# Designs tried in a protein design run: peptides against a protein of PDB entry 5T59. Part 211

Target 1, 112 residues: chain A of PDB entry 5T59
Amino acid sequence: TTPTMQSTSLLTEHLGYPPISLVDDIINAVNEIMYKCTNAMEKYLMQRNIIGKKDFSDEIKIGTAKLESLLENSVDKNFDKLELYVLRNILSIPSDLLEENRFRLLHHEKLV
Target 2, 90 residues: chain B of PDB entry 5T59
Amino acid sequence: EHIRFQRLVQVCNKALEESIRKLQSWEKIHECFPNYGQTREGIENLTVCQQQVIKLWSNLSRVEFDAIFHERSIEEKLNQLDDLINKARS

## One batch from the design tools (peptide; made by RFdiffusion4, then SolubleMPNN)

Design b2_p30_7_s4 (from b2_p30_7, 18 letters changed)
Fold by OpenDDE base, seed 1:
Structure b2_p30_7_s4 (fold): chain B 112 residues (1-112), chain C 90 residues (1-90), chain A 30 residues (1-30)
Amino acid sequence: as target 1 above (112 residues)
Amino acid sequence: as target 2 above (90 residues)
Amino acid sequence: SEKKKKFEERKKERREKIEKILKEELEKEK
């Protein structure tokens, strides 16, 4: 279900943080990992940039940059899907729990 | 009974796998290094590099995502959410 | 860093896109 102000508020109370914060953590983490990977790749190859009498430094830099761009696009695509799925289907409250009487249930369970 | 956390893990794994898929293609890697990859040593270096990067991706993602899940207590919270929903429907 | 800046820009664009999608969906369901 599509998140609403009401569901977001309830989930925030339940989680102790807004649902989007979890997704934000995930997004931040994967991007950090991504750049660590591409940096490691570049460094590894740059340490091996000379083969025979030829220096491939420029090609390595261009090539790693291309791969980084490809990875960025892929990460964005797949984690956009992830975010939407999480917010719609995982961090969501069924409509039957969005009634006033059910709000009390959530509150009651939290306090007991 | 508890389904939400399992689904979260599943979709995270799927997103990670799909994201790294292009780097799993040797052809794609080689295309980025056309001259470097024409040398024996270059091919060897690219092969090792590809494998190491994929491994690094997998290992780091596992560690970092688990840390996030722990810090956010998301398994517990999602289980509680499942329980609340089930109680409400009973 | 330049990479960090690039990431932040991408992130901003993503947030706007996602919010737009969810908002539109919510309006359609009403």
Scores: peptide ipSAE 0.644, ipTM 0.950, DockQ to the pose 0.836; fails the geometry check
Fold by OpenDDE base, seed 2:
Structure b2_p30_7_s4 (fold): chain B 112 residues (1-112), chain C 90 residues (1-90), chain A 30 residues (1-30)
Amino acid sequence: as target 1 above (112 residues)
Amino acid sequence: as target 2 above (90 residues)
Amino acid sequence: SEKKKKFEERKKERREKIEKILKEELEKEK
């Protein structure tokens, strides 16, 4: 079920926050984790940048940047799917509950 | 009865797993470090690095996502939503 | 930071994309 103004309002009342806020938290978290991972990778390898008499610092920097880009693309792809799924199927109200008479149920439960 | 939170967890896990899949590929890792990976020490370092990054990804995501779910009380809220829907349909 | 800036840019683009998708779907259902 595609989100509507009505469903968003009802869910916001129920959750105490807009549905998109949860997704935003998830997206922010995974991206933070992603950059922590790539930073850790770069630091680890840069501490081991010299093998024999050759310095691989430049290759390490380029390589880690490439991996970061790959990870960014993958994160974007998969979490776009996640966001759409969550908003359509998890944080959603079935159409039968979007009738005027059914809104009272949500309000009633809130007051009880 | 309560299905939404379970689905949320499943979708999150799937997204996390699919996102890290590229880093799980040794071939992809090696391609990024073609000369470094031609050395014995380089291969060893890349191997350890790959393993540690994957572990870090898994551990951090678990901790952070659990924190989000807790702070947002999402399990309770989704269970309540399921209950409301079921009640309305009964 | 540069990474933060990059993230914000990606986030903006993603939000626009998602909103467009959802809007189009909603219009099709009407």
Scores: peptide ipSAE 0.644, ipTM 0.950, DockQ to the pose 0.829
Fold by OpenDDE base, seed 3:
Structure b2_p30_7_s4 (fold): chain B 112 residues (1-112), chain C 90 residues (1-90), chain A 30 residues (1-30)
Amino acid sequence: as target 1 above (112 residues)
Amino acid sequence: as target 2 above (90 residues)
Amino acid sequence: SEKKKKFEERKKERREKIEKILKEELEKEK
């Protein structure tokens, strides 16, 4: 179910925060983790940039950047799907609960 | 009965797994370091690096996502939502 | 910092994309 202003408001009241806030936390976290991983990779390899008489620093930097881009694309794709799924199917309110009587029920249950 | 939180965990795990899949490909890793990976030491370093990064990804994601779920009390809230929906339909 | 900037840019683009998708879906359901 596609989120509406009404469903968002009701869910916000129920959750104590907007549904998108949870997703935002998840997205922020995975991206932070992603960059930590790529940074760790670059640092690890840069500490091992000399093999024999050759310096592979430039190749390491370029290669790490390529992997980072690859990971970014993958993260974006998969977590965009996740966000849509969560908002449509998890943090959603069925139409029957959006009716006036059910609206009151949700409000009442929160207050009790 | 309670399905939403379980689904949330499932889709999060799936997204994490699918996201890291490219890094799990040795071929993809090697392609990014064509000359470095032609050396014995380079291959060894890349192998260790790949493994450690994947572990880091897994460990950090587990810790961070659990923290988010806890801070947002999402399991409780989703269970309550399930209950409310079920009650409304009864 | 540079990575942060890059992330913020990607985030902006993704947000716009997702909002567009959801908006279009909502209009279709009407």
Scores: peptide ipSAE 0.647, ipTM 0.951, DockQ to the pose 0.819; fails the geometry check
Fold by OpenDDE base, seed 4:
Structure b2_p30_7_s4 (fold): chain B 112 residues (1-112), chain C 90 residues (1-90), chain A 30 residues (1-30)
Amino acid sequence: as target 1 above (112 residues)
Amino acid sequence: as target 2 above (90 residues)
Amino acid sequence: SEKKKKFEERKKERREKIEKILKEELEKEK
């Protein structure tokens, strides 16, 4: 189900933070990891940039940049899907619980 | 009874696996380093680099995501949500 | 850092995209 202001408010109260904050943490983390990986790759190869009498520094820089771009695109695609799925299906409240009686139940359970 | 946290873990793993898939392709790696990869030593370096990156990706993601889940108490919160839903429907 | 700036830009674009999708879905369901 698509998130609403009501569901977001209820979930925020339940979680102690907005649902989107969890996804934001996940996305921030994976991107940090991504750049750590690409940086490590570049550094590793740049330490091995000379083979024989040829310096491959320029090629390494360009190549690692290309790989980074590929990874960025993949991360964006897959974690956009993840965000939508999480917000729709995991961090969601069924419509029957958004009814007045069920809504009160959720509040009651939290307060007790 | 508790399904939401399991699903969260599953979709996170899927996203991580799908994201790194292109780097698992030797062809893609080699294409980025066409001349470097024509040398024996270059191929060896790229091979090690590819393996290390994949391992680093896997290890860091596990540690960081677990940390997030813990800090956000998401398993507990999602279990509670499942319980509330089940209780309401019973 | 340069990479951080790049990420922030991507993040902004992504956020706008996601919000647009969810908003449109919500409007369709109502």
Scores: peptide ipSAE 0.646, ipTM 0.950, DockQ to the pose 0.819; fails the geometry check

Design b2_p30_8_s1 (from b2_p30_8, 12 letters changed)
Fold by OpenDDE base, seed 5:
Structure b2_p30_8_s1 (fold): chain B 112 residues (1-112), chain C 90 residues (1-90), chain A 30 residues (1-30)
Amino acid sequence: as target 1 above (112 residues)
Amino acid sequence: as target 2 above (90 residues)
Amino acid sequence: DERRKKRLEKIEKEDPELAEIIKYDREIAK
C-alpha cells in the first residue's frame, strides 16, 4: 500500500507525529552508531599503530576510512529499504479504510 | 492480532544484521590493512577490533532503538492501529 | 545531510508520489 496525504494526516493524528519522524529517528540513530563504531575502530588501531618499530598510522587511517565507506553504503542501502517498508507496510492504512465512508475511522474513534 | 510492531522489530533487526555483514568478514577487514595484517600483532589487533566493533554495533543499536520505540510509544500505537483496522473489517 | 538528500532524489525519480509525501511529512513535522 502506497501512503497518501490522507493516510499521513490520519497517522499523524494517531501517532502524535508524522510517520517519517520515526524513520528519521531510526536512520539518524544508526548513522550515529555507525560513526561511533568506525571511530572506535580507528582509535583502537591507532593506539596500536607501531609494530616492530614500523609505524602503520597511514595504513590504519586509510583502512578505517575504507571500512567506513563500506559500512556507509551498506547502511544506506538497507535502511532505505527499511524506510520504504515501514512507510508502506507498517505505518499505513489499508485503502479500503481511506474511502469516503471510512476515512474518519481513526478520528472518530479518538472522539468517541 | 497484533502484527505491525513485530514486523517493525523484524525489519529493524534485518537491516542492522545486513548492514554489519561486511564487517563480519575477516577477509574484508584484512584487505583494508594489507601490511598491518601481515604481522602477528596486527592480526591479533584486527581480530579483537573486529569483535569489539561488532559487539558495539549490536549493543548500541539495541539500546538506541529501544529508546526510540519507547519515546515514540510505537508498540502501543501500532497495536492500536491493528485493533482499529481489525475492528473496521469485522 | 547531503548523502540522504541524494538518496531522496533517487526516490523522487523512482517514486515521485512517495517523495512528495515524504517531503510533506517533514514539513508538517517542523
Scores: peptide ipSAE 0.253, ipTM 0.922, DockQ to the pose 0.796
Fold by OpenDDE base, seed 1:
Structure b2_p30_8_s1 (fold): chain B 112 residues (1-112), chain C 90 residues (1-90), chain A 30 residues (1-30)
Amino acid sequence: as target 1 above (112 residues)
Amino acid sequence: as target 2 above (90 residues)
Amino acid sequence: DERRKKRLEKIEKEDPELAEIIKYDREIAK
């Protein structure tokens, strides 16, 4: 099912917020978590940057940056798919309910 | 009967699991630290680091997503939506 | 959030109808 302006309005009324707001919360949360994880990784390794007489600080910085990029790409890919799925298949109203007579049902149930 | 919230949880978990998958690969981690990982101590540090970051990812995601779902009352709202749809089709 | 902005632009290119709906939702959310 593809979202429509009508379905968005109805769902907004039902939810008390637009469907996209939930998605935004999820996406924002995972992004925050992502950077917290990569930051923690870098800090942990930078506290252990010297082994023997060799300083691995530069390698650690580059390596953690690579992992961050890798994680970022994966998050973007998977959560973009999630966004589409949620909006189309979870926070959606079937087309048969978007007919004139069925619109009243949704509104009626809320008002009663 | 109620399916939408279950699906939401499932797709969220799937997205989280798929996102962290490459960090779960020791080979991928090691590739990012080729010289550091050639030392015994470096390997030990990377191993602990990998475990910690995965746990942090899992714990933070659980807490934050549960908070979002609660604040948005999404389980109740999705159950109601299922009920409305089922009623309309009956 | 520049990353999301870029992804949205990609969605707009690939699925304009969905993009418009998302934009509308964000507008009313403000």
Scores: peptide ipSAE 0.253, ipTM 0.922, DockQ to the pose 0.815
Fold by OpenDDE base, seed 2:
Structure b2_p30_8_s1 (fold): chain B 112 residues (1-112), chain C 90 residues (1-90), chain A 30 residues (1-30)
Amino acid sequence: as target 1 above (112 residues)
Amino acid sequence: as target 2 above (90 residues)
Amino acid sequence: DERRKKRLEKIEKEDPELAEIIKYDREIAK
């Protein structure tokens, strides 16, 4: 079931916000968390950058950057899938409810 | 009867789990720090770091997602949607 | 966000109808 303009309107009315707003909240949150995690990793290791007489600061910076990129790509992939799934399968209205009679039912329930 | 919210939770958890999976690989972590990870102390630091990041990821995601779901009243709204759909099909 | 913009462009190519809906939703969400 693919979302339609009609379904979006109905869901927006029902939710009080557009379906995409929920998805945006989720994705924004995970992105923030992602960078907090990578930042924490870098800080932790940078506090431990010297082992013996060798300074590993450069390697740590490069390594954490690589991990950040890896995590970023994974987050993008998985949460893009999540976005599609949510919009198509969770925040969706079956086609039979998009008919006029079912539309009236949704409006009626809201007004009562 | 009510299925949409549990599906939302499930797909969120799956996305979070799959996203962090590569960081759960010690091999991948070590590859990013080839010389640092050749030292005993470096290995110890990386091990702790890996564990802490995974925990931080899990904890923050739980707290933030729960907050979002609450603020958006999504459980209630999805349950209502399920009810409306079921009623319409009756 | 340029990164997300690029992904959206990819979605537009794969599913133009969904992409338009997403764009519309974002506009009304402002």
Scores: peptide ipSAE 0.247, ipTM 0.921, DockQ to the pose 0.796
Fold by OpenDDE base, seed 4:
Structure b2_p30_8_s1 (fold): chain B 112 residues (1-112), chain C 90 residues (1-90), chain A 30 residues (1-30)
Amino acid sequence: as target 1 above (112 residues)
Amino acid sequence: as target 2 above (90 residues)
Amino acid sequence: DERRKKRLEKIEKEDPELAEIIKYDREIAK
């Protein structure tokens, strides 16, 4: 089921917020977590940047950046799919409930 | 009867698991640090780092997502939505 | 945020209706 303006309005009324707001919260959270993870990794390794007489700081920075990019791409891919799925299949109203009589029922239940 | 919230949790977990999968690959980690990872101490550090970041990912996501779900009352709202749908189809 | 904007543009190309709904939702969420 594809979202419609009608379903969005009904869901917004039901939820108290637009469906996309939940998705935004989720995605914003995972992005924040992602960077916290990569920053932690970089800091951990940078505290251990010298082995023997060799300083691996540059390699650590580059390597961590590569891993960050890898994680970013994966997060973007998977959570974009999540966004679509949530909006289409979870935060959705079946077409039969969008009929006039069912539409009234939904509003009636909300107001009672 | 109530299925939407369960699905939400499932797809969130799946997205989280799939997202971190690349970092679970030692080969991917090692190739990013080719010289550092040639040292014994470097390998040890990378191993611990990999384990820690995966744990951090899991823990933070659990806490933050639960907080979001609570703040948005999404379980209750989705259950209500399921109930409305079921009622309409009765 | 900038990354999401770019991805949204991609979604818009693939599913314009959904993209418009998302944009609308974000506007009313402000």
Scores: peptide ipSAE 0.254, ipTM 0.922, DockQ to the pose 0.825

Design b2_p30_8_s2 (from b2_p30_8, 9 letters changed)
Fold by OpenDDE base, seed 3:
Structure b2_p30_8_s2 (fold): chain B 112 residues (1-112), chain C 90 residues (1-90), chain A 30 residues (1-30)
Amino acid sequence: as target 1 above (112 residues)
Amino acid sequence: as target 2 above (90 residues)
Amino acid sequence: SERKEKRLKKIEEEDPEVAKIIKYDRELAE
């Protein structure tokens, strides 16, 4: 089911917030976590950058950046799918409920 | 009867698991640090780092996602949505 | 920001109707 303006409005009323807000929270959270992870990795390795009197700082920085990029691509791919799935299949209203007579039912339930 | 929240949890977990999968590959980790990873100490450090990152990813995601779900009352709201849909169809 | 824009463009290419809704919803959320 593809989201519509009507479904968004109804769901917003039901949820108290737009459906996308939930998805945005999730995506923002995972991105924050992602960068925390990569930052932690870089810091950990940079504290251990010298081995056998050789400084690997440059390699560590480049390598961590590559891993970050790899993780970003994976996160984007998977959570873009998640976004579409949530909006289409979880936070969705069947078409039969998008009729005017059914709209009143939803409003009625809210008033009770 | 109530299916939407379960689906939400499932897809979130799947997305998290699939996202971290590449970091679970030692080969990919080693490829990013070709010279560093040729040293004994380097291998040890990378091994610990990989494990710690995966744990951090898992722990933070669990805590943060649970917090989001709670703050948004999403389980209750999705259950109500299921109920409304079922009621309308009955 | 650039990354977000790139992602949104990809969604638009895949499903422009959904992209429109996403944009609209995000504006409402602000």
Scores: peptide ipSAE 0.278, ipTM 0.921, DockQ to the pose 0.821
Fold by OpenDDE base, seed 2:
Formats: structure tokens, C-alpha cells, sequence
Structure b2_p30_8_s2 (fold): chain B 112 residues (1-112), chain C 90 residues (1-90), chain A 30 residues (1-30)
């Protein structure tokens, strides 16, 4: 189901935070991890940039940048899908519970 | 029946796995380092680097996502949501 | 962030109603 203002309000009350906050935490985390990985890769290879008498520093910098871009695109694609799925299918309220009587039930259960 | 948290974990794992898929390809790695990867030592370095990055990705994601789930109490909240929905339908 | 803005625009193109909710939720979180 598609999120609505009503469902967002109910879920925010239930969770103690807006549903999007969870998704943002996840996406921020994976981005941080991504850059840590690419940075580690670059540093590892730059410590091994000379083979024989040839310095591969420039190639390493360009190559790691390419891999970072590739990973970034993949992360964006997959976690944008994740965001939509979570908001639509996990952090969602069935339409039958968005009626007036069901709204009261959810509110009552929280207060008891 | 509690299903929402399980689904959350599943889709997170899927997104992580699909995101790292390209780095698991030796061909893609080698293409980024065409001359470096033509040397024996370069191939060895790239191989180790690839393995280490994948492990780092896996370990960091596990730790960070578990921390998020804990801080947000999401398992408990999703279980409660499942229970509320089931109760309302009974 | 330019990156985030591009992502949001893409979502808006695919599902404008969801995008509105996301924008609203983010504003509330700030």
C-alpha cells in the first residue's frame, strides 16, 4: 500500500520517530560503509603502488575512483528500491485499519 | 505471526548483496587496473584487496545495521505492529 | 546533497505521492 499522511502519523506515534528516519539511518550507514571500503582499497593498493621499477599510483587512483562510482551507482539503485519497499510493505498500515474505528483502537492500545 | 521484521532483514541483506555484486566480479576489478593487473604481484594484490573489501563490507554492514535496529527498537515495534493488525482483524 | 536530491527527483517521477510523504517526513525529522 502507498503511504499516506494518516499512516505516517500513526506509525510515527507507534515508532516514536517517522518511518523515513529508519530508512535514512540505513542509507546513511551503507554510504559511510561504502566510502570506508573504497578508501581502504585505495590505501591498500597505494601502499603497493610500485611493482618492479614502475609506479602505478595514477592508475590506482583512477581505478579506485571507477570502482567507487560503480559501487555508488549500485548502492543508489538497490537502496532506493529498499526505501520504497520498506515504506510500502513493511512500515505500512492496511487500509482497513485506517478507518475511524481502527484508528481509535490503535490509539487506545498505546495509551493503555 | 511476526513477519515484518523478517522481511526487513531480508530486503536489507538483498540490497547489500546486490550492491556488492559488481565488486565480486574479478573481471570488473581487473578492468579498472589494466596494467597493474598484468603483473603477477599486481594480480596478487588485487585479489587480496578484493577479498578484504568484501569482508569489510559484510562485517561493517552487519555491525552498523544491527546497531540501527537496536537503537530504533525496530524488531519490537514491528512485532507489535503485526500483533495490532492481527488483533484488529480477529 | 545533490546526490540525495537526484534520488528524490527520481522517486518523484516514479511515484509522486510517495515522494511527497518522504519530503514531509524528512521535514518533520529536522
Amino acid sequence: as target 1 above (112 residues)
Amino acid sequence: as target 2 above (90 residues)
Amino acid sequence: SERKEKRLKKIEEEDPEVAKIIKYDRELAE
Scores: peptide ipSAE 0.280, ipTM 0.920, DockQ to the pose 0.790
Fold by OpenDDE base, seed 5:
Structure b2_p30_8_s2 (fold): chain B 112 residues (1-112), chain C 90 residues (1-90), chain A 30 residues (1-30)
Amino acid sequence: as target 1 above (112 residues)
Amino acid sequence: as target 2 above (90 residues)
Amino acid sequence: SERKEKRLKKIEEEDPEVAKIIKYDRELAE
């Protein structure tokens, strides 16, 4: 089901926060983790940048940047799908409950 | 009876797994370091680095996502949502 | 961020209704 303003309001009341806030937390977390991973990789390799008589610092920097871009694209793709799935299928209210007669149910249960 | 939180965990795990998949490819790693990876020491370093990154990814994601779920009380809230929906349909 | 904006634009192209809701939700969260 597609989220609506009505469902968002009801879910916000139920959750104590807008549904998107959960998704934002998740996405922000994975992005932070992603950059921590790539940074760790770069640092690890830069400590081992000289092999024999050759300095691979430039290649390491470029290579790590490429991996970061690759990972970033993958994260964006997969977590954008996650966002849609969560909002549509997890943090969602069935349409039959959004009808006038049942609209009061979620609100009523909270008040009782 | 309670299905939404389970689905949330599943979809999160799937997204994490799919996101890191390309880094699990040695070929992709090697392609980013073509000359470095032609040396014995370079290969060894890249191998260790790859393993460490994957472990770091897994560990950090578990800890951070669990923290988010706890802070947002999402399991409880989703269970309640399931209950409300089931009650309304009964 | 620019990255978030780009993501939102992609969502708008795929499902404009969902995009509207996301925008609305984010405004509420602020």
Scores: peptide ipSAE 0.277, ipTM 0.920, DockQ to the pose 0.874
Fold by OpenDDE base, seed 4:
Structure b2_p30_8_s2 (fold): chain B 112 residues (1-112), chain C 90 residues (1-90), chain A 30 residues (1-30)
Amino acid sequence: as target 1 above (112 residues)
Amino acid sequence: as target 2 above (90 residues)
Amino acid sequence: SERKEKRLKKIEEEDPEVAKIIKYDRELAE
């Protein structure tokens, strides 16, 4: 089911917040986690940047950046799918209920 | 009866698992550190690093997502939504 | 952010109706 202005309004009333807010929280969280992970990785390796007589600092920085980019792409892909799925299939009101004005029950329950 | 919250958890877990999959590849990790990974110590460090990152990813995501779900009362709200829909169909 | 904007554009390409809803919801959240 594709979200509509009507459904999002009803859901916002029900949730107390727009459906997208939940998704935004999730996506923001995963992004924060992602950067924490990559930062931790870089710091860990930078503390171990010298092996023998060689300094691998530059390689570590570049390599970590590459991994970060890889992770970013994967996160974006998967959580964009998640966003669509959540809005369409989880935070949604069946169209048949909207068409038959049964959606008013959702609104009515809040008013009573 | 209540299905929406379960689905939310499932798709979140799936997205998290799919997202971290690339970092689970040793080959990809090693490719990013070609010279560093040619040393014994480098390999050891990368191995530990990879494992720690994956664990950190898993732990942080669990904690943060649970916090979000709690703050948004999403389980309750989705259960209520299921109930309302079922009621409307009856 | 630029990254978020790019992602939204991608969604618009995939499903413009959903993108409209997302934009609307974000406006409401502000």
Scores: peptide ipSAE 0.279, ipTM 0.921, DockQ to the pose 0.822

